# Designs tried in a protein design run: peptides against a protein of PDB entry 5TDY. Part 24

Target 1, 88 residues: chain A of PDB entry 5TDY
Amino acid sequence: EKKIDGRRKAAVLLVALGPEKAAQVMKHLDEETVEQLVVEIANIGRVTPEEKKQVLEEFLSLAKAKEMISEGGIEYAKKVLEKAFGPE

## One batch from the design tools (peptide; made by RFdiffusion4, then SolubleMPNN)

Design b2_p14_4_s3 (from b2_p14_4, 8 letters changed)
Fold by OpenDDE base, seed 4:
Structure b2_p14_4_s3 (fold): chain B 88 residues (1-88), chain A 14 residues (1-14)
Amino acid sequence: as target 1 above (88 residues)
Amino acid sequence: SMVAEIIKEWLAQE
């Protein structure tokens, strides 16, 4: 496993969400933060399948820890993400 | 937003 910095994680997640959903998420961030993320996204370059998987799994783990989704929902979400954002 | 809050936490990382 390779360590991914926080800015990179955020950019990878937002790109994975797609432009419309990413835009909706960014509405909850301050303008300066949005600008920072846009720069990161613009320079994201190649995102490996391993990197994308790592980011999405960490995201789900954090969502579970915050009790924002049920534990059973995490496993379901993982399957959805694998189908939607798995190896291409 | 769940996603936004997690992003904020990631951005707070060193």
Scores: peptide ipSAE 0.659, ipTM 0.925, DockQ to the pose 0.700
Fold by OpenDDE base, seed 2:
Formats: C-alpha cells, sequence, structure tokens
Structure b2_p14_4_s3 (fold): chain B 88 residues (1-88), chain A 14 residues (1-14)
C-alpha cells in the first residue's frame, strides 16, 4: 500500500464526489483552504483505482471512528462506493 | 460537514 499525503487524499476524495458535491463540501472550508484544494485538484493527474479505493476506505474508517456510521454501515457504504466509484 | 472535517484533518497532516 502506497502512502498518500493528506493533500492528495483530499483532492482524490473531492474528485470522486463530483463537482457539485465537492462544491457543497468546500462551502464548509475557509477561502484559503478552498484555493489550496482547487490547485491540488487541478494538478491531480492520474488517479489509480488503488488510490481511490485507499482514500475512500480511509474516509470510511475515519467516519466510523467519529461514530457517524455504524459497524455494518461501513461494509454497506463500501459496496455503495464500489457501485458509484468503481472501475471506470 | 463530516467530509469537510475529515479533509481538514488530512490537510493538517505533515
Amino acid sequence: as target 1 above (88 residues)
Amino acid sequence: SMVAEIIKEWLAQE
């Protein structure tokens, strides 16, 4: 498993969400942070399926740790994400 | 936003 820096994780996640949903998320961030993320997204280059999977899995893990989703919800969420963001 | 908070945490990583 390759180590992904935090900036890239964020960019990968936002791209995976799509522009509309990503924009809604970024409304909760300060202007400077948004500008940073836009630059990261613009320079994201190729995102491998492995990177995308790794980022989404870490996201779900963190969401679980924050008790925002249940134990069983993690597995279900993974399946949903696979359907939505699987191999393209 | 949960997603936004997680992103903030990622951006705080060294």
Scores: peptide ipSAE 0.657, ipTM 0.923, DockQ to the pose 0.639
Fold by OpenDDE base, seed 5:
Structure b2_p14_4_s3 (fold): chain B 88 residues (1-88), chain A 14 residues (1-14)
Amino acid sequence: as target 1 above (88 residues)
Amino acid sequence: SMVAEIIKEWLAQE
């Protein structure tokens, strides 16, 4: 498993969400952070399927740890994300 | 936002 820095993780996730949903998320961040993320997104380059999978899996793991997603719902959440953001 | 909070944590990484 290749290490992905935090800035890239954030950019990969936001790109996966699409511009409208990403914008809604960034409304919860301060102005400077938003500017930094926009730069990261602009320079994201190629996102490999492995990176995307790794980022989304870590996201779900963290959401579970924060109890924002029930443990029993993790598998369902993975299926939803795979359907929405998986390969076309 | 759940997503925003996780992003904040990622940005706090070295």
Scores: peptide ipSAE 0.654, ipTM 0.924, DockQ to the pose 0.675
Fold by OpenDDE base, seed 1:
Structure b2_p14_4_s3 (fold): chain B 88 residues (1-88), chain A 14 residues (1-14)
Amino acid sequence: as target 1 above (88 residues)
Amino acid sequence: SMVAEIIKEWLAQE
């Protein structure tokens, strides 16, 4: 698999969430970080299905590791995020 | 925010 830098991972996820949800997320980030992410989003270009898959899988892995979701919630979370990423 | 916290960690990557 191709290595994705952290900035791109974040941009991919935020774009997938859509502008409204992305904005809500970024309210939890400092102003400088938000500005950086806006630039990344503006220059994201084409996001491949592979990138989306990688970002989703890593996100779920980290969320589980941080105990933000239970095992029973993983499948549900996957479906929610899958809908956010949209069909290819 | 779950998403925000993970994003912060991604941004902290080398």
Scores: peptide ipSAE 0.661, ipTM 0.922, DockQ to the pose 0.669

Design b2_p14_4_s4 (from b2_p14_4, 7 letters changed)
Fold by OpenDDE base, seed 1:
Structure b2_p14_4_s4 (fold): chain B 88 residues (1-88), chain A 14 residues (1-14)
Amino acid sequence: as target 1 above (88 residues)
Amino acid sequence: SLVAEIIKEWLASE
């Protein structure tokens, strides 16, 4: 798979969430970081289905590694994310 | 926030 830089991954995820949900997430980030992400989002351009899928799958992998989602919840979460934010 | 924490990690890896 193609390498995606961290800033890009973050922007892709936030855009996928939508402005309202993204805003809620950003409440947990410092102001400087938020400003940086806003710039990335503004310049995100076209997000390919491949990028989105790759980002979301990595997100789930990291979430699992942090033990913030159960093993049995991974597959279900993938389906939910695919339906909500996956296909273009 | 799970999402926020993962985003922080992505940014820190830069």
Scores: peptide ipSAE 0.659, ipTM 0.926, DockQ to the pose 0.721
Fold by OpenDDE base, seed 5:
Structure b2_p14_4_s4 (fold): chain B 88 residues (1-88), chain A 14 residues (1-14)
Amino acid sequence: as target 1 above (88 residues)
Amino acid sequence: SLVAEIIKEWLASE
């Protein structure tokens, strides 16, 4: 597993959501933060399947820790990710 | 927003 900085993790997640959904998420962030994220997204370059899987799995782990999604949902999401991107 | 809150945490990380 390679270490990914927080800014890149955020950019990878937002790109994975797609532009429309990402825009909706960013409405919950302050203007300065949005501008920073837009720059990160613009300079994201190539995102490997491994990076994407790693970021999404960390997201799911954090979401579970906040108890905002069920464990069953987490397991299903992991299966989807595995099928889409394969093992690291 | 769950996603927004997690992003905030990532951006606050060292």
Scores: peptide ipSAE 0.658, ipTM 0.924, DockQ to the pose 0.682
Fold by OpenDDE base, seed 3:
Structure b2_p14_4_s4 (fold): chain B 88 residues (1-88), chain A 14 residues (1-14)
Amino acid sequence: as target 1 above (88 residues)
Amino acid sequence: SLVAEIIKEWLASE
C-alpha cells in the first residue's frame, strides 16, 4: 500500500463524512487547524478507492485502540463505514 | 470527538 501523509488522511476522512458532519468534527479543532484542513480539502483532487479504504481502515484501528469501539463490534463498525462512506 | 482526536494525531505525525 502507498503511504499517505497525515494531512491527506484527515482531508480524505472529512470529505468522506460530507460537509455537514465534517463541520461538526471541525468544531473540536482550533481555528488555525481548521484553516489548514480546509486548504487540504480544497486541493484534495482525486481520491482513489484504495486511499479511501486505507484511511477508513486506519481510522477504525485507531478508534479500537482508544477503546471507543468495543472489540466485539469492530467487524460491524467496518461494514457500517464501508456502507456509508465506502466506494460508490 | 473521536474523529477530531484521531485527526489531531494524524496532523501531529507530520
Scores: peptide ipSAE 0.660, ipTM 0.926, DockQ to the pose 0.723
Fold by OpenDDE base, seed 2:
Structure b2_p14_4_s4 (fold): chain B 88 residues (1-88), chain A 14 residues (1-14)
Amino acid sequence: as target 1 above (88 residues)
Amino acid sequence: SLVAEIIKEWLASE
């Protein structure tokens, strides 16, 4: 797989969430960080299905590592995300 | 926010 810059990963995730949910997430970030992310989102360009899948999978992996989701739930969550935000 | 925390970690990565 290709390495994705952290700033781009964040932008891809936020775009995948949609504007309403992304806004809710960004309420938990400081103003400077929000400004940085807005710039990244504005310049995101084309997001390939592979990038989106990779970012979402890494997100789930990190969430599991933080024990925020159960081991049995990660595969289910992956399928839900792929169904909702997978290739059109 | 879990998503926010993971984003912070991504942004902090060098």
Scores: peptide ipSAE 0.659, ipTM 0.923, DockQ to the pose 0.641

Design b2_p14_5_s1 (from b2_p14_5, 6 letters changed)
Fold by OpenDDE base, seed 5:
Structure b2_p14_5_s1 (fold): chain B 88 residues (1-88), chain A 14 residues (1-14)
Amino acid sequence: as target 1 above (88 residues)
Amino acid sequence: SELVAEIIKEWLAK
């Protein structure tokens, strides 16, 4: 796996969520962070399927580690995300 | 949404 910058990971995730959901997420962040993320999103450029997969899998792993999502929920979420964002 | 935000914060802290 290629190492992805943390700012880029955040941008990739937010783009994957779509603008409406991304906006809801950013309501939990301070103004300066929001501004930085908006810039990152605006300059995200090309996102490869590998990047999307890597970012989303790391997100799900971290969510599981925080016990915010059950193991069954993680597996289901992975299937949904693979269907939505997998290779075309 | 809060969960996503917390994970993003962790990514940005690195």
Scores: peptide ipSAE 0.689, ipTM 0.941, DockQ to the pose 0.751
Fold by OpenDDE base, seed 1:
Structure b2_p14_5_s1 (fold): chain B 88 residues (1-88), chain A 14 residues (1-14)
Amino acid sequence: as target 1 above (88 residues)
Amino acid sequence: SELVAEIIKEWLAK
């Protein structure tokens, strides 16, 4: 797999969530961080399926460790992000 | 959303 820097991972994840859920996430971040992420999203270009898979898998692993979410694949992780973690 | 934000913070800190 290709190495993805943290800023790119964050941008890929936020784009995958959609603008509404991404905005909810950013309410938990400081203003400077939000500005940085907006720039990253604006310049994200094309996100390959491989990048998206890699980011979501890493997120899922970290999310399971922190909040003990149920097991699932990439599509499940997307649904969890959109429906379960969105309101948090 | 808080969980996602915390993970993003960790990614940005590296």
Scores: peptide ipSAE 0.681, ipTM 0.940, DockQ to the pose 0.740
Fold by OpenDDE base, seed 4:
Structure b2_p14_5_s1 (fold): chain B 88 residues (1-88), chain A 14 residues (1-14)
Amino acid sequence: as target 1 above (88 residues)
Amino acid sequence: SELVAEIIKEWLAK
């Protein structure tokens, strides 16, 4: 496992969500932060399957920790993500 | 979307 910096994680997640969903997310961020993320996304380059998996799993773990989603929902989401963003 | 934004904020704070 390779350590991924926070800015990289955010960019990987937003790209994985797609432009429409990413735009909705960014509406909750201040303009300065949005600009930072846009730059990161523009320079994201190649995202490996391992990076995507790592970032998405951490996201789900944090979402669960915030109790925003039921445990069953997290497990279901993981399965969906594995199917959508699994081995390419 | 708000949840995702919150998590992103935490990542950026590190």
Scores: peptide ipSAE 0.686, ipTM 0.941, DockQ to the pose 0.789
Fold by OpenDDE base, seed 3:
Structure b2_p14_5_s1 (fold): chain B 88 residues (1-88), chain A 14 residues (1-14)
Amino acid sequence: as target 1 above (88 residues)
Amino acid sequence: SELVAEIIKEWLAK
């Protein structure tokens, strides 16, 4: 898999979540960070299915590591994310 | 949403 820049990962995730959820997430970030992310999103261009899948899988891995989701539900969570935000 | 924000912070810190 191709290495994805951290700023790119964040932009891909936020776009996948949609504007309403992205706004809720950014309420937890400082103003300077929000401005940088908005610029990154504005210049995101084409997001490949491979990028989106890679970003969402890394997100799930990190969420699991933080014990914010149960290990028994990891596969289900992956399917939900792919269905909602993944490629057609 | 806070979880997502914390993960984003980690990505940006790299």
Scores: peptide ipSAE 0.691, ipTM 0.941, DockQ to the pose 0.746

Design b2_p14_5_s2 (from b2_p14_5, 7 letters changed)
Fold by OpenDDE base, seed 3:
Structure b2_p14_5_s2 (fold): chain B 88 residues (1-88), chain A 14 residues (1-14)
Amino acid sequence: as target 1 above (88 residues)
Amino acid sequence: SKLVAEIIKEWLAK
C-alpha cells in the first residue's frame, strides 16, 4: 500500500464522514488546526477507493487500540465505516 | 466525535 500523508488521511476521513459529522469533529480542534484541515479538504481532489479503504481501516484500528469505545460499539463502528466507504 | 478528533491530532503530529 502507498504511504499517505497525515494531513491527507485527516482530509479523506472528514470528507468520508460528511459535512455534518466533520463539523462535529472539528469542534474538538483548535482554530488553527481547523483552518489547515479546511484547506486540505478544499484541495483534496480525487480520493481513490484504495486511499479511502486504507484510511478508514487505520482509523478503526486506532479506535480499537484506544479502547475509547465500548466493546459493544465495535460492531457499530465497523458499520459506520462501511457506510462511509459505501458504493461509489 | 472526540475520538475521531484525537486520532486526527495524532495523524497531524506525525
Scores: peptide ipSAE 0.691, ipTM 0.941, DockQ to the pose 0.759
Fold by OpenDDE base, seed 4:
Structure b2_p14_5_s2 (fold): chain B 88 residues (1-88), chain A 14 residues (1-14)
Amino acid sequence: as target 1 above (88 residues)
Amino acid sequence: SKLVAEIIKEWLAK
């Protein structure tokens, strides 16, 4: 297992979500952060299956941890994973 | 979408 920096994780996740969903997510971020992420996405290069799996699994874990403050969070996370791994 | 954004913020804070 390789450690992935936070910026890379975010970029991998957003790409996995697809452009439409990624845009919806970024509406919750400030302009500076959005610009930062756009640059990361533009330079993401190849995303290995291992990276993708690692990022999505961590996302799911963190989403579960927020279940108590976000109704339906776990189900949402599961749907994200299903969509991300579906076309593979 | 808000949940995803919150997680991304946490990743970027590290």
Scores: peptide ipSAE 0.686, ipTM 0.941, DockQ to the pose 0.778
Fold by OpenDDE base, seed 1:
Structure b2_p14_5_s2 (fold): chain B 88 residues (1-88), chain A 14 residues (1-14)
Amino acid sequence: as target 1 above (88 residues)
Amino acid sequence: SKLVAEIIKEWLAK
C-alpha cells in the first residue's frame, strides 16, 4: 500500500462522509484546523478506490481501538459514518 | 462526529 499523509487521510474521510456530515465533524475542530482541512479538500483531486479503502480501514481500526464500534469491515465502517456519527 | 474528529486530530498530529 502507498503511504498517505495524515492531512490527506483526513480529507479523504471527510469527502467520503459528504458535506453535511463533514461539517458536523469540523464543529469539533479548531478554526485553524478547519481552514487547513478545507484547503486539503479543495485540492484533493481524484480519490482512488484504493486510497478510500485504506483510509476507511485505518479509521475502522482506530474506531474499534477506542471501543466506539463493534466488529465489522469497510462496509460496516461506511454505514457507521453515514448513519451513526452525523449528529455527534 | 466527535469520534471522527478525534481520529482526524490524531492523523493531523503526526
Scores: peptide ipSAE 0.688, ipTM 0.942, DockQ to the pose 0.809
Fold by OpenDDE base, seed 5:
Structure b2_p14_5_s2 (fold): chain B 88 residues (1-88), chain A 14 residues (1-14)
Amino acid sequence: as target 1 above (88 residues)
Amino acid sequence: SKLVAEIIKEWLAK
């Protein structure tokens, strides 16, 4: 796996969520952070399927570690995300 | 949404 910058990971995730859901997420962040993320999103450029997969899998892993999503929920979420954002 | 935000904060802290 290629190492992905933390700011880029955040941008990739937010883009994957879409503008409406991304906006809801950013309501939990301070103004400066939001501004930085908007810039990152605007300059995200090309996102490879590999990057998307890596970012989403790391997100799900971290969500599981925080025990905010059950193991069964993680597996289901992975299937949904793979269907929605997998290679065309 | 809060969960996503918290994980993003962790990514940005690195």
Scores: peptide ipSAE 0.689, ipTM 0.942, DockQ to the pose 0.753

Design b2_p14_5_s3 (from b2_p14_5, 5 letters changed)
Fold by OpenDDE base, seed 2:
Structure b2_p14_5_s3 (fold): chain B 88 residues (1-88), chain A 14 residues (1-14)
Amino acid sequence: as target 1 above (88 residues)
Amino acid sequence: AELVAEIIKEWLAK
């Protein structure tokens, strides 16, 4: 897999969530961070299915590491995301 | 939404 910088990861994730959910996420961020992310989203360009998958998998891994999801929940979460976002 | 925000913060901190 290719290395993705943190700023791009964030942009890819937010775009994947859609504008409404992304807005809810941004409510938890300071104004400067929001502005940074808006710039990244504006310049995101083409997001490959591989990038999207990689970002979402890393997100789920980190969420699991924070014990925010159960051990068996990560696989379920992946399936939910795949259904929501379509095949990749 | 908070969880996503926290993970994004970690990504941006690198």
Scores: peptide ipSAE 0.699, ipTM 0.945, DockQ to the pose 0.738
Fold by OpenDDE base, seed 4:
Structure b2_p14_5_s3 (fold): chain B 88 residues (1-88), chain A 14 residues (1-14)
Amino acid sequence: as target 1 above (88 residues)
Amino acid sequence: AELVAEIIKEWLAK
């Protein structure tokens, strides 16, 4: 497992969500942060299936830890994300 | 969207 820096994780997640969803997310961030993320996205290069998997799984883990997703819902959400953003 | 933003903030704080 390769370690991914936080900035790259954020960029990978936003790209995986697509431009429409990513835009909605960035409405909750300050302008300076948005500009930084746009730069990261512009320089993201190739995202491997392994990176995408790691980022999405960590996202779900953190979402669960914040109690934003129920115990039963986390497994369901994982399946949804795998089908929508899984290996290509 | 807010949830994703919060997690991104945590990633960027590191």
Scores: peptide ipSAE 0.701, ipTM 0.944, DockQ to the pose 0.748
Fold by OpenDDE base, seed 3:
Structure b2_p14_5_s3 (fold): chain B 88 residues (1-88), chain A 14 residues (1-14)
Amino acid sequence: as target 1 above (88 residues)
Amino acid sequence: AELVAEIIKEWLAK
């Protein structure tokens, strides 16, 4: 598994969400952070299937740790994310 | 959207 820096993870996730949903997420971030992420997204280049899978799995893990996803809903959450972020 | 934003903040803090 390749190490992915935090900025790259964020950019991969936001691109996967699409521009409309990414915009809604960034409303919760300060202006300076948004500017940094926009630059990162602009320079994202190619996103490999491995990167996307790794980022989404870490997202699920963190969301579960925050108790935003029930223990019994992990598999369902995976399917929702796969459908929402699209297949590659 | 708020949950995603909070996780992004954690990623950026590292």
Scores: peptide ipSAE 0.704, ipTM 0.945, DockQ to the pose 0.777
Fold by OpenDDE base, seed 1:
Structure b2_p14_5_s3 (fold): chain B 88 residues (1-88), chain A 14 residues (1-14)
Amino acid sequence: as target 1 above (88 residues)
Amino acid sequence: AELVAEIIKEWLAK
């Protein structure tokens, strides 16, 4: 698999969430970080299915490492993301 | 949203 830098991983994830949910995530980030991510998103170009899969798999791995979830799989990761955002 | 944000912060810290 291709190495994806952290900035791109973040941008890929946020784009996958959609603008409304991405905005909720960004409320938890400092202003400078938000500005950086907006630039990354603006220049993201094409996101391949491979990149999306890789990013979601790494997200799942990290989420499990934080003991936030007990289940695995890409589909579950998507469900976790769907439930993770909101007014919190 | 917080979980996602925390993981993003980790990615950006690398």
Scores: peptide ipSAE 0.698, ipTM 0.945, DockQ to the pose 0.819; fails the geometry check

Design b2_p14_5_s4 (from b2_p14_5, 6 letters changed)
Fold by OpenDDE base, seed 3:
Order: C-alpha cells, then sequence, then structure tokens
Structure b2_p14_5_s4 (fold): chain B 88 residues (1-88), chain A 14 residues (1-14)
C-alpha cells in the first residue's frame, strides 16, 4: 500500500464526491484552505482505483472513530461508496 | 458535509 499525503487524500475525496457535494464540504473550511484544495484538485491528474479505495476506506475508518456513523452500518457504507465512487 | 470537512482538516494538519 502506497502512502498518500494529506493534501492528495483530500483532493481525491472531493473529486469523488463531485462538484456539488465538494462545494458543500468546502463551506466548512476557511478561505485559505479552500484555495489550496482547489489547486490540488486542478492538478490531481489520474486517480487510480487503488488510491481512491484507500482514501475512501480511511475516510470510513475516521468517520467511525468520531462515532458519526454506527458500527453496524460500516459494511453497508463501504458497499454504497464502492458503487457510487469506486472503480468499475 | 461537516463530518467530511473535519476529516479533511485532520488530513491537512501536521
Amino acid sequence: as target 1 above (88 residues)
Amino acid sequence: SELVAEIIKEWLSK
């Protein structure tokens, strides 16, 4: 498993969410952070299926740790994200 | 969306 820097993780996640959802997320970030993320997104290049999977799985792990989603829903959430944002 | 934003903040922190 290749290590992904934090800026790359954020860009991959935001692109996967699409422009509408990404915009909603960035409303919760300060202006400087938003500008930095826009640059990262603009220069994201190719996102591999492995990279996207790694980012989404880490996201789910962190979301669970924050107790914002139920433990019983983790597997279901993985399937939903795989279908919506995962590789073919 | 706030949850996603908080996780992104963690990724960007050093």
Scores: peptide ipSAE 0.681, ipTM 0.939, DockQ to the pose 0.742
Fold by OpenDDE base, seed 4:
Structure b2_p14_5_s4 (fold): chain B 88 residues (1-88), chain A 14 residues (1-14)
Amino acid sequence: as target 1 above (88 residues)
Amino acid sequence: SELVAEIIKEWLSK
């Protein structure tokens, strides 16, 4: 498993969410951070299925750690993400 | 959306 830098993780996640949801997320970030992320997204290039899966799984793990979703919700979300954003 | 933003902030803090 390759280590992904934080900026790359953020860009991959935002792209996976789509422009509408990504925009909603970025409303919670300061202007400078948004600009940085937009640049990262613009230069994201190809995102491998493995990379995308890794980022999304880490996201869910962190979401669980913050107790924002139930354990069952994490399992369900993983399955949904695998079907929606998994190997094409 | 706020949750996602918080996690992104943590990633960027590294």
Scores: peptide ipSAE 0.684, ipTM 0.940, DockQ to the pose 0.785
Fold by OpenDDE base, seed 1:
Order: C-alpha cells, then sequence, then structure tokens
Structure b2_p14_5_s4 (fold): chain B 88 residues (1-88), chain A 14 residues (1-14)
C-alpha cells in the first residue's frame, strides 16, 4: 500500500466529487487552505485506482468515526461516492 | 459538504 499525503488525499476526493460539489465543500475551508488545494488539484496528474480506493476507504472510516454515518449507511455511502469516482 | 470539509481538515492537519 502506497502512502498518500494528506494534501493528495484531499485533492483526489475533491476531483472525484466534481467542481460543483467540491466548491460546496471548500466553502467550509479558509482562504489559504482553498488556495493550497487548488494548486494540488491543478497538479494532481494521474490518479490510480488504488489511490481512489484508499481515499474512499479512509474517508468512510473517518466519517463513521465522526458518527455521521451508521454501519448500515456505509454501503449506501460507498455507492454514492463510487458514482462520483466513476468507473475506470 | 461539512462532513467532507472536516475530514479534509483532518488530512491537512497532519
Amino acid sequence: as target 1 above (88 residues)
Amino acid sequence: SELVAEIIKEWLSK
């Protein structure tokens, strides 16, 4: 398993969500953070299937830990996010 | 959107 730095994970997730949803997310971030993420997104290059998988799994794990989703909702969330990541 | 933002903040805090 390749280690992914936090900035890269964030960029991968935001790109997967698409520009409209990404913009909604970034409204919750400060200006400096937004600028940093825009740079990361611009330089994201190729995102491997493994990176997408790692980012998705970690996202779901953290979302569950924050009690924003139940165990029964994980599969649903997985399918929703899978549509955003798209087929490859 | 807030959930995603909070998780991103966590990733960026490291």
Scores: peptide ipSAE 0.674, ipTM 0.937, DockQ to the pose 0.801
Fold by OpenDDE base, seed 5:
Structure b2_p14_5_s4 (fold): chain B 88 residues (1-88), chain A 14 residues (1-14)
Amino acid sequence: as target 1 above (88 residues)
Amino acid sequence: SELVAEIIKEWLSK
């Protein structure tokens, strides 16, 4: 896997969530960080399916580590991602 | 949403 910059990962995740959910997430961030992320999102350019899959899988892994979701939930989500963003 | 924010903060700290 190609290493993705942390700012890029955040932008990819937020774009994947959509504007409404992304806005809810940003309520938990300081104003300066929000502004930086908005700029990053605006300049995100093309997001490859590979990037999106990698970011979302890392997110799910971290969410599991924080015990916020079950292992079964992660496996289901991975299957959905593989179907949607796997090799074309 | 808080979970997502925490993970984003972690990514931005690197």
Scores: peptide ipSAE 0.684, ipTM 0.941, DockQ to the pose 0.743

Design b2_p14_6_s1 (from b2_p14_6 with F3M E5Q V11I)
Fold by OpenDDE base, seed 1:
Structure b2_p14_6_s1 (fold): chain B 88 residues (1-88), chain A 14 residues (1-14)
Amino acid sequence: as target 1 above (88 residues)
Amino acid sequence: DEMFQKVVDAILKA
């Protein structure tokens, strides 16, 4: 699979959530990170289905590894994000 | 990537 820049992956994930949810997420980030993400989001351009799939899969992998949610929670998050990453 | 991990953590906290 094609390598995706880490900052781009972050931007893809936030954009997929939509502006309202993205705003809530960014409350938990430091100012420097937010500024960097805003630049990446502004220059995101087109996100391919392949990128969406890769980003979602890596997100789920990291979420599980961090053990911050149950398996059921992961499945729920997967469904929500899959809809967010659906056809544009 | 550090930025991606930060966003993942933020999503899980939101």
Scores: peptide ipSAE 0.689, ipTM 0.945, DockQ to the pose 0.714
Fold by OpenDDE base, seed 5:
Structure b2_p14_6_s1 (fold): chain B 88 residues (1-88), chain A 14 residues (1-14)
Amino acid sequence: as target 1 above (88 residues)
Amino acid sequence: DEMFQKVVDAILKA
């Protein structure tokens, strides 16, 4: 398994959510972070199936680890993951 | 992976 840059992981995850969901997510981020993410997304190039799978699996793992922080977060995270792995 | 952590937190809040 190849190590993926943290900034790239963030960009891959947002792209996997789709533009509408990504926009909703970015409303919860500070302005500087949004600007950095936009740059990463603009330069994302090709996302391999392997990268996407790796990022989404790590997302699910981290979401579970943060279960006590967000009410309903785990259920939402699972739904997001299912849609991201599904056909476009 | 601070940026990734921030995005994960944001997703859980959305």
Scores: peptide ipSAE 0.701, ipTM 0.949, DockQ to the pose 0.710
Fold by OpenDDE base, seed 3:
Structure b2_p14_6_s1 (fold): chain B 88 residues (1-88), chain A 14 residues (1-14)
Amino acid sequence: as target 1 above (88 residues)
Amino acid sequence: DEMFQKVVDAILKA
């Protein structure tokens, strides 16, 4: 698999959430980080199925490792990302 | 890397 830039991975996740959810997420980020993410999102272009798969897998791995949400919460997170990461 | 982790953390907090 091809290595993806960290900034691009972040942009892929936010775009997958949709504009409303992405806005809510960015409220928890500092201004400088938000500005950087907006630039990445604006230049995201095409996101390949392989990139989507890699980003989702790493997201779920980190979420589980942090144990910041219950197993049910992880399932909810998967559903939120279904629009972009669901079966094609 | 760092930016991705920040976004993941933010998603979990939202």
Scores: peptide ipSAE 0.698, ipTM 0.946, DockQ to the pose 0.719
Fold by OpenDDE base, seed 4:
Structure b2_p14_6_s1 (fold): chain B 88 residues (1-88), chain A 14 residues (1-14)
Amino acid sequence: as target 1 above (88 residues)
Amino acid sequence: DEMFQKVVDAILKA
């Protein structure tokens, strides 16, 4: 595994959600953070399958920790997000 | 990883 910059992880996740959902998500962020993310997204370039995998796994881990999502919920979320990330 | 955690939190709120 290669360490991914935190800002890049955020950009990868937002791009994976698609522009519509990403826009909705960014409504919940402060202006400064949004501006920073826009820069990261603009310069995201190519996202490797390894990066997508790492970001997905970390997202699920954090989401479970923050929302106490059930195991079944995690499995469902994983399937949904895998579609969002798209094939590599 | 503050920015990533912020985004995760935002996703959960959206």
Scores: peptide ipSAE 0.689, ipTM 0.945, DockQ to the pose 0.723

